# Peptides against a protein of PDB entry 4HTP, part 119

Target 1, 231 residues: chain A of PDB entry 4HTP
Amino acid sequence: SQTVASHVPFADLCSTLERIQKSKGRAEKIRHFREFLDSWRKFHDALHKNHKDVTDSFYPAMRLILPQLERERMAYGIKETMLAKLYIELLNLPRDGKDALKLLNYRTPTGTHGDAGDFAMIAYFVLKPRCLQKGSLTIQQVNDLLDSIASNNSAKRKDLIKKSLLQLITQSSALEQKWLIRMIIKDLKLGVSQQTIFSVFHNDAAELHNVTTDLEKVCRQLHDPSVGLSD

## One batch from the design tools (peptide; made by RFdiffusion4, then SolubleMPNN)

Design b2_p19_8_s1 (from b2_p19_8, 12 letters changed)
Fold by OpenDDE base, seed 1:
Structure b2_p19_8_s1 (fold): chain B 231 residues (1-231), chain A 19 residues (1-19)
Amino acid sequence: as target 1 above (231 residues)
Amino acid sequence: SEEEERLRELWRKILEEER
C-alpha cells in the first residue's frame, strides 16, 4: 500500500522547518506549519481517493517534527561527538584543521554567527560547500534509515549504524542534514511549542496525546481536523 | 515510473498552491 510519506521529499519538510525557524512571531511560524500540513492532507485525499479505512496518516512527518515524543523507535545512541567524528572522516577533514575543530569544539564560540552550542548549524556551514545541493530522500526513506539506526543501536551493531548514517548523509543537502541532525539529537529549535504544533494539527490532539502518549494514534484518530474525539 | 512522476508532480503543485 502507498503512503503519503513515500512521495513527499524530505527536502520539502526541511524547507518548511527552515521557514518556521526564520519566521518572527508565533503567527508566522504557525502559518508555515499549516501550509505543509494542509498540503499533506490534500495529497492524502488525492492518493487514497479510492481507498477506505487506510492507516496512513501524518505520523511519519509528525514523529520527525516532534522527535522528543518518539516512542516506537528506540534510542539512536548518537551524540554530537559521534557525528563530528563521522563528518571529519567522511569529508576527509584534517583533524587539526579549522573545520574539524569547529565540529569537535562546537560549544566554544569560534565564529561570528553566534552558533556556539548548536552543532547542526556548525555542521551546516561546514557541509554547505561540500555536499549535494539537493537531496533525493523521501520522508519514508528517512524514517526507514532512522529505524535501521535505532534497531542496530539496540543490537550493538556499530558498523551498520555507520552504514545507515552514511546513506542519510550522502543523499542529503547541507540544509537537510542540518535538520536531520536536529531530529536525531531531538532539538529542532523551531521557536514554537509542542502544544502549538498539536493545536494546529487538531483541537483535540494535545488531550489525546496526554492520555495515550501515542503519537501515531493521535495522528490516525485525529487525521480529519473536522472530526473530534467525541464523534 | 510514470505513476511516481505523476504523484511527485501532484505533490509539488499542491505544496506550491499552499505557499
Scores: peptide ipSAE 0.702, ipTM 0.961, DockQ to the pose 0.860
Fold by OpenDDE base, seed 4:
Structure b2_p19_8_s1 (fold): chain B 231 residues (1-231), chain A 19 residues (1-19)
Amino acid sequence: as target 1 above (231 residues)
Amino acid sequence: SEEEERLRELWRKILEEER
């Protein structure tokens, strides 16, 4: 079925996240999130103007913004070390070279960027001169690939996991991969709390999530910011 | 398709207007 996520570039979510991360104040961070959210809602209304009671919601984006709250998708089975090895292979990096060592020793890098312990940032700088300037994936496609990874992890199909990862990597910019990595590792480092994200999304979102722990239900039931739980 | 292009352009327009 037609969804907002099938039309929204993953790059636009990533650029929003980047703006949020770079913002110093809470208010500015909220503004950037609200801009994306409002855009999503407006597009939803336009896309579904002739269709009421659709199940489409902000959930595809929300589950990437709050990946630690993911309950539908099972574990990816992916850690930083696995990604490091994959990148070394994919980019044909010399194993004893500077970039390979940076990826493998991401916890204590010998660099000036202060990215110690942040694998995604280290990966970003390695990828920046080597990757596409602009990705081609939609949010829906990213979620589909992540679903595939989780499913294949459960099935212990490492070959298919690698295939899906390669699709994600080869169709993403360095910046998009930075955020994708953080989504997989489930640490976005946005500097804004879960409660703040929920509060901006809907006044009743935190409460509903506390009761149901169902992020999709929260997004669907509280899609309209003007309609509360009691309505 | 033309429809896909229309929707892509619509999204861009909406997003830019919110920024």
Scores: peptide ipSAE 0.705, ipTM 0.961, DockQ to the pose 0.863
Fold by OpenDDE base, seed 5:
Structure b2_p19_8_s1 (fold): chain B 231 residues (1-231), chain A 19 residues (1-19)
Amino acid sequence: as target 1 above (231 residues)
Amino acid sequence: SEEEERLRELWRKILEEER
């Protein structure tokens, strides 16, 4: 069956996350998240207008926004060092060049942007002049590739992990890759708490998650903001 | 497909209206 995630560009989620990150106040951050969420719900209603009892929900997006709460897929086994080496290879960067060294030594303040310790930001600036201006992946496709990475990590298939990573990278803009990296390393740096995200999603979301620790159940059971946990 | 294109445009319209 069709899902909302199969039609929503990953670029639009990344654009939303970028807006949230750049916003100074809590209220503005909440507004940007709410705009995306409301759009998702409206599209869901339109997509599933003639279909009752669908299991489709905000879960595909929520698990990327709150990657620390991921319980369905196994660990990726990917760290910044691995990504650095991959980018050096993929972009054919000289090993002793400035950009390669920035990626490998991302914790050392060498640049003018003050991005020391934030690998995703360092990668962004290296990628910006070298990558696509616009990506082509949907949220569903991103999740499928991430599932593949996790599965192949468990199976110790490094070659297939690399293959999936290359698909993600080659079909994504620099901005999309910035956020993808943060999703993989499970640190989005949005400046808004998990509690706030749940609160905006549904009044009962935090409570249900505290009991079940199941993000998919939270998104599915509380899909409608007007229907409470006790209803 | 034509249906996929319509849905993509619908999403774009909805998202823009919320912004």
Scores: peptide ipSAE 0.707, ipTM 0.962, DockQ to the pose 0.893
Fold by OpenDDE base, seed 3:
Structure b2_p19_8_s1 (fold): chain B 231 residues (1-231), chain A 19 residues (1-19)
Amino acid sequence: as target 1 above (231 residues)
Amino acid sequence: SEEEERLRELWRKILEEER
């Protein structure tokens, strides 16, 4: 079935997140999120012009923006150490080299950027000069791969987990990988609260989520910002 | 497909207009 997520590049979500993170003020952060959200809704209307009763919603993006609220997927079973080792292998980094050590010891201050403790930022700087591929994944494809990882983690299929991770990595830019890592680790560091994200999405979103704890339901039921819970 | 390309272009247009 046709979904908005199947047509939206993951790169565009990542660029939005990057803009949000770089913005200092709450208002600016909200603006960038709203721009993406409004674009999504406009595209939804165009895509589903003749289909009013679709279940398609902002959920595919929302679950990546608020990964800590993910309830549909099981745990990925992926930590920073695993990713570090994977990148060292994939990039053929010398184990005792500067970049490998940065990844493994990401919590220790090593540079002037003050990125200690933020594995995704450390990874970004390692990847930036090495990753020349333009990102080609859609949001749907990213979610499919993440679903695969979670499912295979539950099934203890480490080989298939690695396969999906490699696909994500090889089809993503350094910037996209930074955000993907943060999504997997469930810490985006956007500087905007969950409540703010919900409030921008829909006035009743926080309330509905508090009751249901179902992010998909929130996105589907409150897809139209002009239609409230009581309607 | 041509339809997919049209939709991709539409998304780009919409996103650029919002920015």
Scores: peptide ipSAE 0.707, ipTM 0.962, DockQ to the pose 0.927

Design b2_p19_8_s2 (from b2_p19_8, 9 letters changed)
Fold by OpenDDE base, seed 3:
Structure b2_p19_8_s2 (fold): chain B 231 residues (1-231), chain A 19 residues (1-19)
Amino acid sequence: as target 1 above (231 residues)
Amino acid sequence: SAEEEALRELWRRLLAEAR
């Protein structure tokens, strides 16, 4: 059956995350998240209008927004150094060039932008003049590729990991890759707490997650904001 | 398909209206 995630562009999630990150106040950050969430729920209702018993939920997006709570897929086995080397290879960057060195030495301040230690931001500026302007992936496709990476990491199939990463990279804008990197590294730097995200999603979300530690269950059981945990 | 296009447009509209 069709899912909301199969129709939502990954770019739209990334633009939402970008808006949240750029917002200074908690209230503004919450507003941007709520706008995306409300759109998702409305789309869900339209998509599943004739189907009352569906398992589809906000989970595909939530697991990308709160990647540190991911429990379904295993570890990716990907760190900043691996990504740096991959980008150097893919973009054919001179190894002794400024951009290659920026990626490899991302922890060291190299400029005035204050991006030291944030690999995703360093990568963004390297990618911006070198990649496509608009990505083509849906949220479902991104999750499928991430599932593939995790599965192949478990199976020690490095070649297939690279294949999936290349698909993610070649079909994503610089901005989308910035956020994808942060999802893989599991640090979005949104400036809003996990508790806030849960509270906006559903009043009982934090409680249910504390008990179950199952993000999918939280998203499914508390899909309707008007239906409580005790109902 | 026509249905897929309609769904894509619906999502675009919903997100635009929310923002």
Scores: peptide ipSAE 0.714, ipTM 0.962, DockQ to the pose 0.890
Fold by OpenDDE base, seed 1:
Structure b2_p19_8_s2 (fold): chain B 231 residues (1-231), chain A 19 residues (1-19)
Amino acid sequence: as target 1 above (231 residues)
Amino acid sequence: SAEEEALRELWRRLLAEAR
């Protein structure tokens, strides 16, 4: 079945997240999120103009924006140390080199950037001169790969986990990888609360989520901002 | 496909207009 997520570049979500992160004020952060959301809804209407009863929703994007609320896929089993080792291998970084040590010792401040403890930012700077300028993945493809990782983690298939990770990495820009890492680790550092995200999405979203704890249900039932829970 | 390309262009336009 056709979905919005199958047509939306992951890069565009990442650029939106980057804008939100860089924004200083709550209002500006909200604006950037709203711009992406409104575009999504308009595209949905165009894509499904001849289909009234579709299950497609904002869920594929929302589960990446609020990864802490993910309940459909199981744990990835991926930590910063694993990613560090993977990048060292993939990028053929000298093990005793500056960049390898930065990745492995990401908790210790090295340099003037103040990014200590933020593995994704450290990875970004290492990746920026070494990776593609533009990725090729859609949001759907990213979710499919993440599903694969979670499934294979549950099945203890380490080689298949690595395969999916490599596919994500090799098809993503440094910026996209920064955000992908944060999605996997489940810490986006957007500077905007979950409540704010829900409030912008739909007035009843927080309430419905509190009752159901089902992010997909929230996105489907409250797809139309003009239709409330009582309707 | 031509349809896929048209949809990609539509998305690009919608996002650009929103920003």
Scores: peptide ipSAE 0.711, ipTM 0.962, DockQ to the pose 0.896
Fold by OpenDDE base, seed 5:
Structure b2_p19_8_s2 (fold): chain B 231 residues (1-231), chain A 19 residues (1-19)
Amino acid sequence: as target 1 above (231 residues)
Amino acid sequence: SAEEEALRELWRRLLAEAR
């Protein structure tokens, strides 16, 4: 069946997240999230105009925005060190070069940007001059690849994990990879709370999540902002 | 397909209008 996520570029989610992160005020952060969410809901209505009973929801995006609440997908088994080694290999970086060392020693302040401890930002600056300007992945494709990684991690298939990671990397811009890394590590650094995200999504979202701990159910049951839990 | 392109354009328009 058709899903909104199959038509929404991952790049557009990343640009939204970038806008949120760069915004200083809570109100501005909320505005950027609301703009994306409203677009999603409008697109959903258009896509499913002739189908009243669909299970499609904001869940594919929400699980990437709040990755710490993920319960469906198992652990990736991916750490910063693994990603560093992968990038060094993929980009053919000299092992003793400055960029390789930045990736491996991301916790040590070595750069002028003050991004010590933030692997995703360090990776971004290494990738920016080396990667595509625009990615080609949809949100659904990203989730499919992440599902593959988690499944193969459970199956201890390192070769297939690498394959899926390479597909993600080679089809993504530097900015998209920055956010993808943060999604995998489960720390987006948006500067907005989980409660705020839920409150913007739906007035009853926080309550329903507190009871069910099921992000998909929250997104599905509260898809319409005008329909509450008691309705 | 033509349908897929139309949907992609619709999304682009909706997001642009929201921003």
Scores: peptide ipSAE 0.713, ipTM 0.962, DockQ to the pose 0.895
Fold by OpenDDE base, seed 4:
Structure b2_p19_8_s2 (fold): chain B 231 residues (1-231), chain A 19 residues (1-19)
Amino acid sequence: as target 1 above (231 residues)
Amino acid sequence: SAEEEALRELWRRLLAEAR
């Protein structure tokens, strides 16, 4: 079946997240999130105009925005050190070179950007001059690949995990990879709380999530901001 | 397909208008 996520570029989610992160005030952060969300809802209405009983919702995006609340997908089993080694291999970085050491020692200040401790930012600056391809993945495709990673981690198939990671990396820009890394590590550093995200999504979202702990259910049941839990 | 392209264009337009 057709989904909104199958038509929304992952790049557009990443650009939204980047805007949120760069914004200083809560209100501005909220605005950027709302812009994306409203676009999603409008697109949903257009896509499903003739279908009233669809299960499609904001869930594919929400689970990437709030990855710490993911319950459907199993653990990735991926840490920063694994990603560092993967990038060193993929980019053919000298093991004793500056960039390789930056990735491996991401907790220590090694550059002028002051991004120590944030692996995704360290990776971004390494990737930026080396990753020139435009991203081509949709949100659905990203989720499919992440599902594959989680499934293969559960099955202890490291080779297949690597394969899916390579697919993600080779089809993503440096900026998209920065955010993808943060999604995998489950720390987006947006500067806006979970409560704020829920409140913008729907007035009853936080309450429903507190009861169900089911992010998909929250997104599906509260897809329409004008329809509450009691309705 | 033509339909897929139309949908892609619709999304691009919606997001652009929102920003």
Scores: peptide ipSAE 0.711, ipTM 0.962, DockQ to the pose 0.924

Design b2_p19_8_s3 (from b2_p19_8, 12 letters changed)
Fold by OpenDDE base, seed 3:
Structure b2_p19_8_s3 (fold): chain B 231 residues (1-231), chain A 19 residues (1-19)
Amino acid sequence: as target 1 above (231 residues)
Amino acid sequence: SAMEEALREEWRRILAEAR
């Protein structure tokens, strides 16, 4: 069956996350998240107009927004150092060159931009002049590739991990890769709390998550903001 | 397909109206 995630560009999630990150106030951050969420729900209703009993929910997006709460897929086995080496190889960066050293030494302040310690930002600036301007992946495709990475990590299939990573990278803009990296590392740096995200999603979301620790269940059971946990 | 294109456009419309 068709899902909302199969039609929503990953770029649109990333642009929303970028807006949230750039916003200074909590209220503005919430507004940007709510706009995306409301759009998702509206599209869900349109997509499933003739189907009342569907399991489709906000889960595909929520698990990317709150990656630290992911419990369905296993660990990726990917760290910043691995990504740095991959980018150096993929982009054919000189090992002793400025950009390669920036990626490898991302923890050390090398510039005035204050991006020290944020690998995703360092990668963004390296990628921006070198990658495509517009990505082609949907949220569903991103999740499928991430599932593949986790599964292959568990199976110790390093070559297949690399294949899936390459697909993610080659089909994503610099901005999309910035956010993808943060999703993999499980630190989005949005400046908004998990509690705030849940509160905007549904009034009972935090409570249900605290009991179940199941993000998919939270998204499915509380898909309708007007239907409470006790209903 | 034509249906997939229509759905993509619908999403684009919805998101644009929300922003």
Scores: peptide ipSAE 0.688, ipTM 0.956, DockQ to the pose 0.899
Fold by OpenDDE base, seed 4:
Structure b2_p19_8_s3 (fold): chain B 231 residues (1-231), chain A 19 residues (1-19)
Amino acid sequence: as target 1 above (231 residues)
Amino acid sequence: SAMEEALREEWRRILAEAR
């Protein structure tokens, strides 16, 4: 079945997240999120114009924006150290080189950017001069690959985990990889609370999530901002 | 497909107008 996520570039989500992160005020952060959300809903209506009973929702994006609330997908089993080693291998970085050491020692200030402790930012700066290819993944494709990683982690298939990670990396820009890393580690550092995200999505979203703990259900039932829980 | 391309363009248009 056709989904909005199958047509939305992952790059567009990442650019939105980047805008949110760079914004200083709450209102500006909310604006950027709302722009993306409203675009999603508008596209949904266009895509499903002749289909009233669809299960498609904002869930594919929401689960990437609020990865700490993910309950459908099992644990990835991926830590910063694993990613560091993977990048060193993939990029053929000298093990004793500056960039390799930055990745491995991401918690220690090694640069002028003040990004100590944020592995994704450290990775971004290493990747930026090396990843020149534009990203080509849709949100659906990203979720499919993440599902594969989680499934293979559960099955203890490290080789297949690596394969899926390589697919993500090789088809993503440096900026997209920064955000992908944050999604995997489950820390986006957006500067907006979960409550704010829910409140912008739907007035009843926080309440429904508190009761159900089901992010997909929240996104599906409250897809229309004008239709409440009591409706 | 031509349809898929049209949908991608529609998304781009929608997002651009919102920004």
Scores: peptide ipSAE 0.685, ipTM 0.955, DockQ to the pose 0.926
Fold by OpenDDE base, seed 1:
Structure b2_p19_8_s3 (fold): chain B 231 residues (1-231), chain A 19 residues (1-19)
Amino acid sequence: as target 1 above (231 residues)
Amino acid sequence: SAMEEALREEWRRILAEAR
C-alpha cells in the first residue's frame, strides 16, 4: 500500500530536526515542527485523494520523533560502545587514532566543542569528512531497517543486525546518521517537550496517548486536526 | 518509476513552500 513515509526522504526529517535543535526559542522550534507536519498532511491528501479510508498516518515519522514512546518494535540492543566499534571498523580508523578514541571515550571532553556525553555529535564530526553528502533512504526504509534490527536482536542474530546497521550507515549522510543514532539511543535533544509535540500535532493527542499508550492509534485517530476525540 | 519521481517532486515542492 502507498504511504507518505515511502515517499518522504529521511533527510528531510533530519533537516527539520536539525532546525528544531538549533532554534533557541520554543516558538521557533514549534514553527519548524509545524512546517514539516503540515507538509506531511498536505502530501497525504494529495497522495490519497481518491482513497477516503486509508490507515496511513503520521505514525512513521512520529515514532522517530518520539522514539521513547515506541512500543511496536522491541529493543534494538544497541549502545554507543557498539556503534563506536562499528564506525571504527567501517571507516577503517586507526584504533589508537584521535577519531577512534573520541568515539570510544565520548563521555570525556576532548576539545572545545563541549559535546562531551553526546555520542551522536561526536560521531557527526568524525563522519562529516568521510560520508556521503546526501542520503537516499525514505522514512519507510529507515523504519523497515530499524524493525529488522529489533527483530534480529530478539532472535539473537548479531550478523543480521550488523547488516542492517551497515545499510543504514552507508546510505546516510553524516547529519542523517547523527539523528539516526539519537533515534536508536532514544534521545533526540530537541529542546522541546513531548507535550509540546503532541499539542502541535493535535489538541487531543496528549489525552489519547495517556489513555491508550498507543502512538499509532493516536496518529491515526487524530490525523485530522479539525476532528476531535468526541467527534 | 515516473510516478514515484513525480510524487517525490511534489513532496519537495510542498515542503519548500512551507519553509
Scores: peptide ipSAE 0.682, ipTM 0.955, DockQ to the pose 0.920
Fold by OpenDDE base, seed 5:
Parts: sequence; C-alpha cells; structure tokens
Structure b2_p19_8_s3 (fold): chain B 231 residues (1-231), chain A 19 residues (1-19)
Amino acid sequence: as target 1 above (231 residues)
Amino acid sequence: SAMEEALREEWRRILAEAR
C-alpha cells in the first residue's frame, strides 16, 4: 500500500530538524515543526483521496523525531565507537590522522567548534567535504534500513548490520548523516520538549501516549487534529 | 515511474508553500 513516508525525502525531515535546532525561541521551533507536519497531512489527504480507511499516519516520521519512544524496533547495538571505526574504514582515513582521531576521541575538546561530546557534529564536519551533497533516501527507506539493523543485531549478524549501515551512509549527505546518527543514538538535541512535540501534533496526543505508550497508536488515532479522543 | 515523480513533485510543492 502507498504511504506518505515512501514519497517524502529523508533530506526534508533533516532540513526541518536542522531549522528547529538552529532556532532560538520556542515559538520558532514550533513553527518549523508545524510546517513539516501540516505538509505531511496535506500530502496524506492528496495521496489517499480515494481511500478513506487507511492505516497510514505520521508514525514513520514521529518515531525518528522521538526515537527515545521507539518500542517496535529492537536495539541497534550501535555505539559511537562502532560508527567511528566504520567511517575510518569507509572513508579510508589514516588511523593516525586528524579526522580519524577526532572521531575516536569525540569526547575530548580538540576543535574550535566546541562540539566536544557530540559525535554527530564531529562526524558532520569530517563527512561534509567527502560525501554527496544530496541524499536519495525516503523516510520509509531509512526506517526499513533501521529495521534491518535492529533485526540483524538481534540475530547477531554483524555482516548484515554493516551492509545496511553502508547503504545508509553512501546514500546520505553529511547533514542527513548527522541527523541519522542522532536518531540511532536517540538524542536529537532539538531544544524542544517531547510534550511540545505532542501538543503541536494533537491536543490529546500526550494523554493518549501516557496511557498506551504506543507511538503508532497515537499517530493513527489522532491523525486528524480536529478529531479528539472523545469523538 | 511517471506517477512516482509526480508525487515527489507534489510533496516538494506542498513543503515549499508551507515554508
């Protein structure tokens, strides 16, 4: 079946997240999120115009925006050190070189940018001169690859985990990879609370999530902002 | 496909109008 996520570029989610992160005020952060959400809902209506009973929802995007609330996908088993080693290998970085050492020692303040402890930002600057300018992945494809990683981690298939990671990396820009890393590590650093995200999504979203702890149910049941839980 | 391209363009249009 057709889904909104199968047509929305991952790059557009990442650009939205970047705008949110760069915004200083709560109101501006909310505006950027609302613009993306409203676009999603509008596209949903267009895509499903002739199909009233669909299960498609904002869930594919929401689970990437609030990765700490993920319950469907099992653990990735991926840490910053693993990613560092992978990038060193993939980019053929000298092991004793500046960039390799930055990735491995990401917790140590070595740079002028003050990004110590933020592996994703360190990776971004290493990747920026080396990666494609534009990625090709949709939100659905990203979720499919992340599902593969989690499944293969459970099955202890390290080779297949590497394969999926390589596919993510080779088809993503440096900016997309920054956000992908943060999604995997489950820390987006948006500067906006979970409660705010839910409140913008739907007035009843926080309440429904508190009861069900099911992000997919929240997104599906409260897809229409005009229809409440009591309706 | 032509249909997929049209849908991608529709998304781009919608998002651009919102921004």
Scores: peptide ipSAE 0.689, ipTM 0.956, DockQ to the pose 0.919

